# Designs tried in a protein design run: peptides against a protein of PDB entry 5B16. Part 15

Target 1, 136 residues: chain A of PDB entry 5B16
Amino acid sequence: TPSRINHNERLEFLGDAVVEFLTSVHLYYLFPSLEEGGLATYRTAIVQNQHLAMLAKKLELDRFMLYAHGPDLCRESDLRHAMANCFEALIGAVYLEGSLEEAKQLFGRLLFNDPDLREVWLNYPLHPLQLQEPNT
Target 2, 136 residues: chain A of PDB entry 5B16 as posed
Amino acid sequence: TPSRINHNERLEFLGDAVVEFLTSVHLYYLFPSLEEGGLATYRTAIVQNQHLAMLAKKLELDRFMLYAHGPDLCRESDLRHAMANCFQALIGAVYLEGSLEEAKQLFGRLLFNDPDLREVWLNYPLHPLQLQEPNT

## One batch from the design tools (peptide; aimed at target 1 V120)

Design b2_p15_4 (made by RFdiffusion4; failed a check: too like the target's own chain)
Pose (drawn by RFdiffusion4):
Structure b2_p15_4 (pose): chain A 136 residues (1-136), chain P 15 residues (1-15)
Amino acid sequence: as target 2 above (136 residues)
Amino acid sequence: AVLEELEEKIRELAE
């Protein structure tokens, strides 16, 4: 009778929705002319596990992760995938303790390497229907 | 390629 609640699968389950939300909102507001197709395309291109793993390496998560040695089979696939999942667990936890804005800042700073692109991703403009009318 | 296009579009906004 093992304990499955001691994993990061909980915070991964949360982080999945967290990353999905951040990507959806940012890709929504930064492209008020782009339809659902491009939005889903960019979103699915970002939420990809390989991309999330390579993005996880920027946090050196491979050095801080509790990855144990498997029975016999232990390729790069398991390690990178573990980084990908553990990253979602991390951003889920940041979303939980820290505010949602802290998840926005974390994922935003981790996405674009150029600091000049982050200022746009983090500071998304209002909706065009809100832009025309300042008050209401 | 999609991420490069996204970076390009974001860069245009940043200009």

Design b2_p15_4_s1 (made by RFdiffusion4, then SolubleMPNN; from b2_p15_4, 8 letters changed)
Fold by OpenDDE base, seed 4:
Structure b2_p15_4_s1 (fold): chain B 136 residues (1-136), chain A 15 residues (1-15)
Amino acid sequence: as target 1 above (136 residues)
Amino acid sequence: SVLEQLREELARLAA
């Protein structure tokens, strides 16, 4: 049986991919005329540790981290990194135990506080059958 | 910021 730490690391691995995928897909369909460089710039901003840590803070994961791992998080960068990883693990767990749709909804709700922006992000056509697959 | 630019773009789509 894997340790709790190993389990979290595996969930982080999965969550990292899910966050990256969801971000990429949404950006791709939201901005059909944006070049790869622009898409990549937005993606980087969304998935970087600093931003994910901010999303984690909305879930009060900072309080959890300080409670559970306070002595190991004496530096701001350490806390940020840990929170980002924890957020990824959470998304991974939601995907694993639930669905990609549930992960998408949770991620979208946290990405944007503005309901109008959230609506656009979450409900812009993402699975059109008439569109050819991206050549990446 | 890049994120702010993203929000602005989404706002245009929402309008």
Scores: peptide ipSAE 0.685, ipTM 0.953, DockQ to the pose 0.892
OpenDDE base, seeds 1, 2, 3, 5: peptide ipSAE 0.613, 0.680, 0.667, 0.643; ipTM 0.944, 0.953, 0.952, 0.947

Design b2_p15_4_s2 (made by RFdiffusion4, then SolubleMPNN; from b2_p15_4, 4 letters changed)
Fold by OpenDDE base, seed 4:
Structure b2_p15_4_s2 (fold): chain B 136 residues (1-136), chain A 15 residues (1-15)
Amino acid sequence: as target 1 above (136 residues)
Amino acid sequence: SVLEELRERLRELAE
């Protein structure tokens, strides 16, 4: 059995891909006339550590991180990076134990505080997300 | 910011 740290890193790896994928798909369909450079710019802004850490804070992961790893997170940049990683691991876990749809819903709820923007993000006509999910 | 621009674009889609 892998260590907790190793397991978390693996979940982070998976979650990173899920976040990237969901972001890419939504941007692609929301802005059909936007050039690749524009799409990439929005994606980068959404998935960068600073933003993901902000989303993690909404889940109070900062309190958790300080409780569990306080001595190792003396610098704010270190905490931010750790929170971003933890957020990715969380999304990875939701996808792994649940579904891509559940990950999509959670991510969307956190992305936008404004319910109108959230609705647009989540409900804009998208191509079906039909991916083979790993077995648990 | 880029995120603010994105929110504005989404708001336009929300009408």
Scores: peptide ipSAE 0.705, ipTM 0.956, DockQ to the pose 0.852
OpenDDE base, seeds 1, 2, 3, 5: peptide ipSAE 0.701, 0.699, 0.511, 0.703; ipTM 0.956, 0.955, 0.923, 0.956; seed 3 fails the geometry check

Design b2_p15_4_s3 (made by RFdiffusion4, then SolubleMPNN; from b2_p15_4, 4 letters changed)
Fold by OpenDDE base, seed 1:
Structure b2_p15_4_s3 (fold): chain B 136 residues (1-136), chain A 15 residues (1-15)
Amino acid sequence: as target 1 above (136 residues)
Amino acid sequence: SVLEELEERLRELAA
C-alpha cells in the first residue's frame, strides 16, 4: 500500500492540475478579450510556488511545516516549495473528497482578501460568447 | 507586479 508520503504526492499531483484548471477557467471568463499570452502571464503568477506559499501561509501551514519538519526546511526556498506542495495537496484533497466547486470556493477565498474581488473572481458573469462553450 | 495588475483589472470589473 502507498505510504502517506506517496499519497500526499499523488494529492499534490491532482491539486496542481485543479489549481491550473481553475485559474485558467476563471481568467478565460474574466478577460474575454485578453490574448493567450496575457492569460498565461496571470496564470503563471497565480500558480507559482511563491504565490501558492503565500496562500498556504494564510492557512498557517508554515507553522505546521516548521514544527514538524523544521530542520529539513531551514532554507526559505525549501519552505516555500514545501508549502506550495502542501497547498496543492490540500486543494487536491478538497477536490477528491468534496467537489470542484468546493475547491473553487476555497481557492477563491484565499486568492483575495478583498471580498469584492472574490466576488468578481468567483461569480463574474460569463461572456455571452462563452456561454456556448460546453466544457468550460 | 503581475498579481497587483490582476487585482486592478478585477477591481475595474467590480466597479
Scores: peptide ipSAE 0.694, ipTM 0.956, DockQ to the pose 0.918
OpenDDE base, seeds 2, 3, 4, 5: peptide ipSAE 0.641, 0.637, 0.578, 0.658; ipTM 0.948, 0.949, 0.935, 0.953

Design b2_p15_4_s4 (made by RFdiffusion4, then SolubleMPNN; from b2_p15_4, 5 letters changed)
Fold by OpenDDE base, seed 1:
Structure b2_p15_4_s4 (fold): chain B 136 residues (1-136), chain A 15 residues (1-15)
Amino acid sequence: as target 1 above (136 residues)
Amino acid sequence: SVLEELREKLAELAK
């Protein structure tokens, strides 16, 4: 049987894909006139470790990390990286045990503190031309 | 920052 660590790493792998997918889809729908480079720039900013670590902090994962792995996380960069990975694992778990919709909702709630921005991010109407695209 | 720019863009869409 796989170890808990192995399981977490697998969840991170899954979560990374889910986060990137959700980010890509939302950006695509929100900004129909934005070129690929611009979309990629926003995606990079959203999914980079520093940002994911900030999202993880909203879930108080930093407390968990320091409690469980304090000796190994003395450097800020180490903690940030670990928190980002943990966040990915969490999203992966939510997707796995729940649904993509649940992952979407959780991710959206964490991305923006402003409820109006959340609403736009989560529920912006599909562009007419995008209705011809595959159901994503 | 890029994220701040994104928030601004979303804010415009929210109007």
Scores: peptide ipSAE 0.672, ipTM 0.951, DockQ to the pose 0.922
OpenDDE base, seeds 2, 3, 4, 5: peptide ipSAE 0.671, 0.607, 0.496, 0.526; ipTM 0.950, 0.944, 0.924, 0.926; seed 5 fails the geometry check

Design b2_p15_5 (made by RFdiffusion4)
Pose (drawn by RFdiffusion4):
Formats: sequence, structure tokens, C-alpha cells
Structure b2_p15_5 (pose): chain A 136 residues (1-136), chain P 15 residues (1-15)
Amino acid sequence: as target 2 above (136 residues)
Amino acid sequence: SPNLERVKEFLDELV
């Protein structure tokens, strides 16, 4: 009778929705002209596990992760995939303890390497229907 | 905006 609640699969399950939300909202507001197709395309291109793993490496998660040696089979696939999942678990935890804005800042800072692109991603404009009318 | 064009170009590279 093992304990499955001691994993990060909980915070991964939360992080999945967290990352999905951040990508969806940012890709929504930064492209008020783009339809659902491009939005889903960019989103699915970002939430990809390989991309999330390479993005996770920027945090050196491979050095701080509790990855144990397997029975015999232990390729790069298990390691990188573990980084990908553990990253979602991390951003889920940041979303939980810290505010949602802290998840926005974390994922936003981790996405673009150029600091000049982050200022746009983090500071998304209002909706066009809100832009025309300042008050109501 | 030039920076928004660059964001779009970077995102196209991910597709």
C-alpha cells in the first residue's frame, strides 16, 4: 500500500491548468486579431512537454530534482520528461503559495530570453472592445 | 509594434 500523494503529480495536475491558463490569456490579449486557430497553434506549441523541459533547464531543475535511478532502463527521455513534469509542478506550487501574478512573472520571464520581449508578454493590453471605451 | 512583431516571429519559430 504505497503513498501516491507524496508525489508532485498533484502540483503537476494544477500546473497543467496554470500553464494552460497563462499561455491562453497572454496569447489571447497580445493578438486581438488572431482567430482560434493561431491561438490553439501557439498554445499547443508552447505547452509541449519537450519545450517545457528545455524551458525547465533554464531553472536548472535537473540539478535540484529528486530523480532516482530506475531498474535498468534509464535514458535521456525519462530525465527530460521528468524535468517537464516537475516544471509544471513548480509553477503550480508558485501559483498556489504566491499569487497568480507570480506565476505570470515566472512563466513570462522564462519564455523569452530577450528582456525586451518580456515587457510585452507580461504587460498585455486591454481588449479592443475595452480599448475604445475607457470607462464603460 | 516592432516588439510585438518580434514576439510573433519568435512564436512562429516554435510552430

Design b2_p15_5_s1 (made by RFdiffusion4, then SolubleMPNN; from b2_p15_5, 5 letters changed)
Fold by OpenDDE base, seed 4:
Structure b2_p15_5_s1 (fold): chain B 136 residues (1-136), chain A 15 residues (1-15)
Amino acid sequence: as target 1 above (136 residues)
Amino acid sequence: SPLLQKLKEFLDSLV
């Protein structure tokens, strides 16, 4: 329905910001000597549709999308774009209904299959106010 | 740091 579509697009909007924010913050703290260009490059790489679609695939959103919207997703690029959007909407929903911390945990868990890298990403010191976010 | 280097390599693979 149009209402559902609008809601999903709103969630995408929110999720896009959350993903970008989390990515930016973690990169900023993890690589204190990396110049802005390098930070931006990594951020772009992490949040690009192709990568987010890969993360979405880990949640089997591809199966969901093909089931629900198969006829509209004949091209791989279309599927990728749709999956990326759906992933953003999911992150947006997790933030909205849960917290930034929950969004962070989900995103980090999906970003890395390597548990050591995951732990570094998730547990690297962040700004104190961000650490307190779950209490708000 | 070996971990940060590994992380960097991972990120480089996404670029």
Scores: peptide ipSAE 0.679, ipTM 0.952, DockQ to the pose 0.814
OpenDDE base, seeds 1, 2, 3, 5: peptide ipSAE 0.677, 0.672, 0.678, 0.672; ipTM 0.950, 0.949, 0.951, 0.948; seed 5 fails the geometry check

Design b2_p15_5_s2 (made by RFdiffusion4, then SolubleMPNN; from b2_p15_5, 5 letters changed)
Fold by OpenDDE base, seed 4:
Structure b2_p15_5_s2 (fold): chain B 136 residues (1-136), chain A 15 residues (1-15)
Amino acid sequence: as target 1 above (136 residues)
Amino acid sequence: SPLLEKLREFLDSLV
């Protein structure tokens, strides 16, 4: 359905921004002495298709994608790209229907299997305005 | 911080 595809693409657009924003903010505060280049490097690493696809696998989106689009995803790279896009759309939907906080929580939970790192990532001090307005 | 170092190592592994 063209309408459904367009909707997913729109959600992906939104989710891409949310993932980028959350990643940027957390890196910025977690590494106050890291130069812009280093921050950018880590951000790129976190949001790259390969990594987002790995996060998507934790949600078993690979099974979903193969079920829905199997014939078009014969290449691993194609599947990875599709999963990354789907992951972004999911984050976009969570933000849209829920809140930035919910998107943050979901993203953080998936980023780390290590609960200690997860806790540091999710609970590191952020700007007071962001703490006061988690639903923006 | 040991945790931050661990985090950095994790991030490095993604690069």
Scores: peptide ipSAE 0.682, ipTM 0.952, DockQ to the pose 0.824
OpenDDE base, seeds 1, 2, 3, 5: peptide ipSAE 0.678, 0.674, 0.677, 0.680; ipTM 0.950, 0.947, 0.949, 0.952; seed 2 fails the geometry check

Design b2_p15_5_s3 (made by RFdiffusion4, then SolubleMPNN; from b2_p15_5, 6 letters changed)
Fold by OpenDDE base, seed 1:
Structure b2_p15_5_s3 (fold): chain B 136 residues (1-136), chain A 15 residues (1-15)
Amino acid sequence: as target 1 above (136 residues)
Amino acid sequence: SELLKKLKEFLDSLV
């Protein structure tokens, strides 16, 4: 049987894809006239370790990581990377055990403290030229 | 539109 570590790595793998997908879809709908380069720039910014670690901090994963693995996370970059990985694993788990919608909601809630921006991110109407595309 | 601008500003801040 796979170890817990292997399981978490697999969840991270899945979560990485989910985060990338959700980010891509939402950006695509929100900015219908933005060229690929701009979309990619925003996606990179959203999913970079520094930002995901910030989202992880909202879940107090930093406290968990420092308490459980402090000696192994002496460098800021190590902690950031670990937190980002844990965040992805969490999203992966939510998707796996729940649904893409649940992952979407969780991700959106963490992305924005501003409820109005959150609402726009989560529920922006489809652009007329995007009506044939999958829902956000 | 204003919300979109704010959203864009937020995203720009992450870049």
Scores: peptide ipSAE 0.665, ipTM 0.947, DockQ to the pose 0.842
OpenDDE base, seeds 2, 3, 4, 5: peptide ipSAE 0.660, 0.664, 0.662, 0.659; ipTM 0.944, 0.944, 0.944, 0.948; seeds 2, 4 fail the geometry check

Design b2_p15_5_s4 (made by RFdiffusion4, then SolubleMPNN; from b2_p15_5, 7 letters changed)
Fold by OpenDDE base, seed 4:
Structure b2_p15_5_s4 (fold): chain B 136 residues (1-136), chain A 15 residues (1-15)
Amino acid sequence: as target 1 above (136 residues)
Amino acid sequence: SPLLEKLYEYLQSLV
């Protein structure tokens, strides 16, 4: 049985891919005229540690991290990095235990506080599984 | 679309 740390790192690995995939797909469909450079730039912006850490803060992962690992997170940058990793692991876990749709929904909800932006983001694209699992 | 423009502006703010 892998250690808890290894498990979290594995989930992070998976979550990183999920976040990148979701971001890529949504950007691709939302901005059909945007060149690759722009798509890549905005993908990077969305998935960068600083941004993911901000999303993680919405889940109060900062409090969690400080509680669990406070002494090791003296620098804000260290905290951001840890929060981003934890966020990825969370998304990975949601995907693993749930579905891509559930990961998509969670990610989308956290990306935007504005419900209109949230809706437009989540509606692009219509994932094939959404029709199959409308309640997911 | 105003929504897409708003989204685009948000994305730009992240860069």
Scores: peptide ipSAE 0.549, ipTM 0.927, DockQ to the pose 0.763
OpenDDE base, seeds 1, 2, 3, 5: peptide ipSAE 0.538, 0.539, 0.546, 0.545; ipTM 0.926, 0.925, 0.927, 0.927

Design b2_p15_6 (made by RFdiffusion4)
Pose (drawn by RFdiffusion4):
Structure b2_p15_6 (pose): chain A 136 residues (1-136), chain P 15 residues (1-15)
Amino acid sequence: as target 2 above (136 residues)
Amino acid sequence: SNLERIKEWLDELVA
């Protein structure tokens, strides 16, 4: 009778929705002209596990992760995939304890390497229907 | 602009 609740699969399950939300909202507001197709395309291109793993390496998560040696089979696939999942667990935990804005800042800073692109991603404009009318 | 650069970078990521 093992304990499954001691894993990061909980915070991964939360982080999945967290990353999905951040990507969806940012890709929504930063492109008020782009339809659902491009939005889903960019989103699915970002939420990809390989991309999330390479993005996770920027936090050196491979050095702080509790990855144990397997029975015999232990390729790069398990390690990178573990980084990918553990990253979602991390951003889920940041979303939980810290505010949602802290998840926005974390994912935003981690996405673009150029600091000049972050200022746009983090500071998304209002909706065009809100832009025309300042008050209501 | 920086928004155009973000779009180009996203297009490269999708490619």

Design b2_p15_6_s1 (made by RFdiffusion4, then SolubleMPNN; from b2_p15_6, 5 letters changed)
Fold by OpenDDE base, seed 3:
Structure b2_p15_6_s1 (fold): chain B 136 residues (1-136), chain A 15 residues (1-15)
Amino acid sequence: as target 1 above (136 residues)
Amino acid sequence: SRLEEIRKLLDELVA
C-alpha cells in the first residue's frame, strides 16, 4: 500500500544517515593520518549501493527480495538497488527501535567476516593526536 | 597488521 511504501522510504532515509555517520566516525578513528580526501573515498566505497547490497546478501535479503518482488527485479542492477535500499531501511529500523550502538554492532558484524578485523573496526581507540583537535 | 589488512579490504572496495 502507499502508506507502507512511504513508511519504508522514511526508514530508508533515516538508515542512510546512520550508515553514513557510522562509516565516517570509524574511518576517522582508524586512520588519524589520512587526509579528508582519502577518508571520503573510503566512505563512498563503503556506502555505495553495490557494497550495501553485498552486506544485504549476508542477511539473505536477496532471497527475501526475489520471493516478494521477483517480477519487478528482472535486472541485476534493479535487484542491487532494491537490496541496498532495503539494507538502509533495516539499519534505520534497528536504530529507531533499538539504539545507535545496536546499529553499529550489526553494521560492523557485516562489514568484516574476520572477527579480529571486526574487533579493530568496532573498538579502535581514539588516537592521541585526535585529542589535540578542538571540539566541534 | 590488522589495520593494514583493513586498509587492504577498503582498497579493494575502492577499485
Scores: peptide ipSAE 0.701, ipTM 0.957, DockQ to the pose 0.857
OpenDDE base, seeds 1, 2, 4, 5: peptide ipSAE 0.694, 0.693, 0.697, 0.691; ipTM 0.956, 0.955, 0.956, 0.956

Design b2_p15_6_s3 (made by RFdiffusion4, then SolubleMPNN; from b2_p15_6, 5 letters changed)
Fold by OpenDDE base, seed 1:
Structure b2_p15_6_s3 (fold): chain B 136 residues (1-136), chain A 15 residues (1-15)
Amino acid sequence: as target 1 above (136 residues)
Amino acid sequence: SNLEKILEYLDKLVS
């Protein structure tokens, strides 16, 4: 049987894809006139370890990591990377055991504390260009 | 607008 570590790595793999996908979809609809380069830039920024670690901190994963694995996480970069990985694994688990919608909701809740911004992110209202091009 | 605030957030992440 696979080790727990292997299981977490697999969840991380899945979660990475889910985070990338959700980010891509939401950016695509939020910015209908933004070119691919801009979309990619924002996606990279959202999914970078530093940002995912920030989101993970909202779940107090930093406290868990330091308490359980402090000696192994002496460098800030190591902690950040570990937190980002754990975040991805969490999203992967939510997708696996739940649904893409549940992963979407969790991700959105962590991205924006402001409920108004969260609403816009999650529902990506159609913009004038999209209204003129319903199949966009 | 809310969209502009989201954009601002994203721009800060890029920085």
Scores: peptide ipSAE 0.703, ipTM 0.957, DockQ to the pose 0.865
OpenDDE base, seeds 2, 3, 4, 5: peptide ipSAE 0.701, 0.700, 0.701, 0.694; ipTM 0.957, 0.957, 0.957, 0.956

Design b2_p15_6_s4 (made by RFdiffusion4, then SolubleMPNN; from b2_p15_6, 6 letters changed)
Fold by OpenDDE base, seed 4:
Parts: C-alpha cells; structure tokens; sequence
Structure b2_p15_6_s4 (fold): chain B 136 residues (1-136), chain A 15 residues (1-15)
C-alpha cells in the first residue's frame, strides 16, 4: 500500500542518517591522524549501495526482495539498490524502536565477520589528542 | 595489528 511504502521510505531516510553517523563516528575515532578526505573516502565505501547490499545479504534480504519484488528486480543493480534501501530502513527501524546502541551493534556485527576486528570497531579506544578535546 | 587489518579491509572496499 502507498502508506506502507511511504513508511518504509521514511525509515530508509532515518536509517541512512544513522548509518552515516555511526560510520563517521567510528572512523573518526579509529583513525585520529587520517585527514577529512580519507575519512570521507572510507565512509563512502562503507555506505555505498554495493556494500550495504552485501550486508543485507547476511540478513537474507535478497531472498525477501526476490519473493516480494522479483518481477521488478530483473537487473542485479536493481536488486542491489533495493537491498541497500531495505537495509537502511531496517537500521532506521532498529534505531526508532530500539536505540542507537542497538543499531550500532547490529551494524558492527554485519560489517565485520571477524570478531576481533568487530571488537575494535565497536570499542575503539580514544586517542590521547581526542581525550584532550572537550566535545569528542 | 587489528587496526591495520581494518584499514586493509577498508582499502579493499574503496577499490
């Protein structure tokens, strides 16, 4: 229904911001010496449709998409885009109904299969210079 | 280090 579509698009809007924010924060703390351009490059890579679609596959959203929208997703690029949007909507929903922390945990869990890397991503240490900054 | 591995992961995503 149109109302459900609009709701999903709104969740996608919210989720896009949450994914962007979480990615930015983690990159900022993990790489205190990396210039803005480098941070932005990594952020773009993480939040691009191709990557978000891969994360979505871990949740088997591809199966959901093919079941619900198969006829509209003949091209791989269409499926990828739809999966990325659905992933954002999911993150938005987790944030909305849960918390930013829950969204952070879910995103981190999907971002890294390696639990050690995941731990570093989720629990980044503060750099000495960052500790000296008041609003960090 | 794990941080270096994360960077490597990200570098691959950039490609």
Amino acid sequence: as target 1 above (136 residues)
Amino acid sequence: SKLEEIRKFLDELVK
Scores: peptide ipSAE 0.713, ipTM 0.960, DockQ to the pose 0.903
OpenDDE base, seeds 1, 2, 3, 5: peptide ipSAE 0.713, 0.712, 0.713, 0.708; ipTM 0.959, 0.958, 0.960, 0.960; seed 2 fails the geometry check

Design b2_p15_7 (made by RFdiffusion4)
Pose (drawn by RFdiffusion4):
Structure b2_p15_7 (pose): chain A 136 residues (1-136), chain P 15 residues (1-15)
Amino acid sequence: as target 2 above (136 residues)
Amino acid sequence: ENLERVKEWLDELVE
């Protein structure tokens, strides 16, 4: 009778929705002209596990992760995939303890390497229907 | 200009 609640699959399950939300909102507001197609395309291009793993390496998560040796089969696939999932677990935990804005800042800073692109991603404009009318 | 660069980077990522 093993304990499954001691994993990061909980914070991964949360992080999945967190990353999905951040990507959806940012890709929504930064492109008020783009339809659902491009939005889903960019989103599915970002939430990809390989991309999330390479993005996770920027936090050196491979050095801080509790990845144990398997029975015999242990390729790069298990390691990078573990980084991908553990990253979602991390941003889920940051979303939980810290505010949502801290998840926005984390994922935003981790996405674009150029600091000049982060200022746009993090500071998304209001909706065009809100832009025309300042008050109501 | 930076928004165009964000879009170009996203297009590269999709490719």

Design b2_p15_7_s1 (made by RFdiffusion4, then SolubleMPNN; from b2_p15_7, 6 letters changed)
Fold by OpenDDE base, seed 3:
Structure b2_p15_7_s1 (fold): chain B 136 residues (1-136), chain A 15 residues (1-15)
Amino acid sequence: as target 1 above (136 residues)
Amino acid sequence: SNLEKLKKLLDELVK
C-alpha cells in the first residue's frame, strides 16, 4: 500500500488540475472579450503558490502546518510552498469525496472576501457570443 | 460595477 505521503501527493496532483480547471472556466465566462494571453495571465496569478498560500491562511492551514511541521518550515518560502501544496491537496480531497460543485463553492468563497464579488465569480452571466459557440 | 471591482483585484494579483 502507498504511504500517507504518497497519498497526499496524489491528492495534490488531482487538486492542481481542479484549481486550474475551475479558474480557467470562470475567467473564460467572466471576460468574453479578453484575449487568450490576458486569460492566461490572470490564471497564472490566481494559481501561483503565493496566492494559494494566502487562500490557505484563510483556512488557518498556516497554524496547522507550523504545529505539525514547524521545524521543517523555518523559511517563509518553504512554508508558502508547503501551504500551497496542502491547499491543492485539500481541494483535491473535496472534489474526490464530494463534488466539483463543492470544490467550486469552496474555492470561490476563499477567492473573494466581498460577497458581491463572490456572487459575480460563482454565478456569471453567459455572453450571447459564448452561447453561439459549438458544444456549449 | 462589481465586475470592474473584481477585475481590479485580479490586476493587483498580476502585479
Scores: peptide ipSAE 0.687, ipTM 0.956, DockQ to the pose 0.910
OpenDDE base, seeds 1, 2, 4, 5: peptide ipSAE 0.686, 0.684, 0.687, 0.686; ipTM 0.956, 0.954, 0.956, 0.956; seed 2 fails the geometry check

Design b2_p15_7_s2 (made by RFdiffusion4, then SolubleMPNN; from b2_p15_7, 8 letters changed)
Fold by OpenDDE base, seed 3:
Structure b2_p15_7_s2 (fold): chain B 136 residues (1-136), chain A 15 residues (1-15)
Amino acid sequence: as target 1 above (136 residues)
Amino acid sequence: SKLEKLRELLDKLVA
């Protein structure tokens, strides 16, 4: 049987893909006139460890990490990386045991403190140019 | 607009 550490790493792997996918989809629809390079730039910024760690802090994962792994997280960069991984694991778990929709909702709620911006992110209208796409 | 405000926040993340 796999260790708990191995299990968490597997969840991180899954969560990483889910976060990447959700981010890509939302950016694609929100900014129909933005070129690929711009979309990629925003995606990178959203999914980078520093940002995901900030989102993790909103879930108070920092307190959890320090309690459970404090001695091994002496450097700020180490804590940030660990928090980002833990965040991905949680998203992976939500997707695995719940649904992509639930992961989407959780991620969106954490991305923006402003509820109006959350609404825009989660419930964007389709642009007319996007309606011309075969698989819209 | 709300979308522009959202983009501004994203720009801050990029910076």
Scores: peptide ipSAE 0.665, ipTM 0.952, DockQ to the pose 0.907
OpenDDE base, seeds 1, 2, 4, 5: peptide ipSAE 0.659, 0.657, 0.658, 0.657; ipTM 0.951, 0.949, 0.949, 0.952; seed 4 fails the geometry check

Design b2_p15_7_s3 (made by RFdiffusion4, then SolubleMPNN; from b2_p15_7, 8 letters changed)
Fold by OpenDDE base, seed 1:
Structure b2_p15_7_s3 (fold): chain B 136 residues (1-136), chain A 15 residues (1-15)
Amino acid sequence: as target 1 above (136 residues)
Amino acid sequence: SLLEKLRQFLDELVA
């Protein structure tokens, strides 16, 4: 329905910001010696449509997309783009209805199949200078 | 280390 589509587009808008924010924060803390260019490069890689579509596949959103929009998604690139958008909308919904923490946990869980990497991503130490000067 | 593994993971995403 038009209302559903509009709602999803708004959620996508929100989710895009949440995904980028979470990604930025985690990269910033995890790599304190990495220059801005490197941080931006990693962020781009994490939030690009190709990668988000892979995360969406873990939630079986591809099955949903083909069911709802199969005739319009005959190309693989179209499917990836739609899945990425849907993933962002989902994250937006989790943030909206839940919290940033819940969005963080879900995103982290999906980012890594390796439990050890998931652990370091979600439970990283704060930067020493930030610990010393948390309000600066 | 885990950070090294993470960096490797990210490098693979960039590629």
Scores: peptide ipSAE 0.693, ipTM 0.955, DockQ to the pose 0.887
OpenDDE base, seeds 2, 3, 4, 5: peptide ipSAE 0.683, 0.691, 0.693, 0.687; ipTM 0.952, 0.955, 0.956, 0.955; seed 2 fails the geometry check

Design b2_p15_7_s4 (made by RFdiffusion4, then SolubleMPNN; from b2_p15_7, 6 letters changed)
Fold by OpenDDE base, seed 3:
Structure b2_p15_7_s4 (fold): chain B 136 residues (1-136), chain A 15 residues (1-15)
Amino acid sequence: as target 1 above (136 residues)
Amino acid sequence: SNLEKLREFLDELVK
């Protein structure tokens, strides 16, 4: 039986893929005229440790991490990295125990404080130039 | 538009 640490790392592995996939899908549909390089740039910005740590803070994971692992977090960069990993593990767990839709909703709610931006991210209209594209 | 605002949000995130 793997240790709790190994289990968490496995969830992180899964969550990393889910976050990457959801981000890619939404960007693809939202910006049908944006070239691959632009899509990749936005994706990198969304899934980078700095941003995921910010999302983790909205769930008060910083408070949890400092309480449980304070001595191991000597630098701000260490805390940011740990929070990003925990966020990925959480998304992985939501996908594993729930569904991709539940992971999508949670991720979208955390991405935007502005409800208008949240709505366009989660409920984007189908663009006319995407009519011949397969359902993803 | 909301899409334009979202684009601006992402542009800021890239910086």
Scores: peptide ipSAE 0.694, ipTM 0.957, DockQ to the pose 0.909
OpenDDE base, seeds 1, 2, 4, 5: peptide ipSAE 0.691, 0.689, 0.694, 0.691; ipTM 0.955, 0.954, 0.957, 0.957

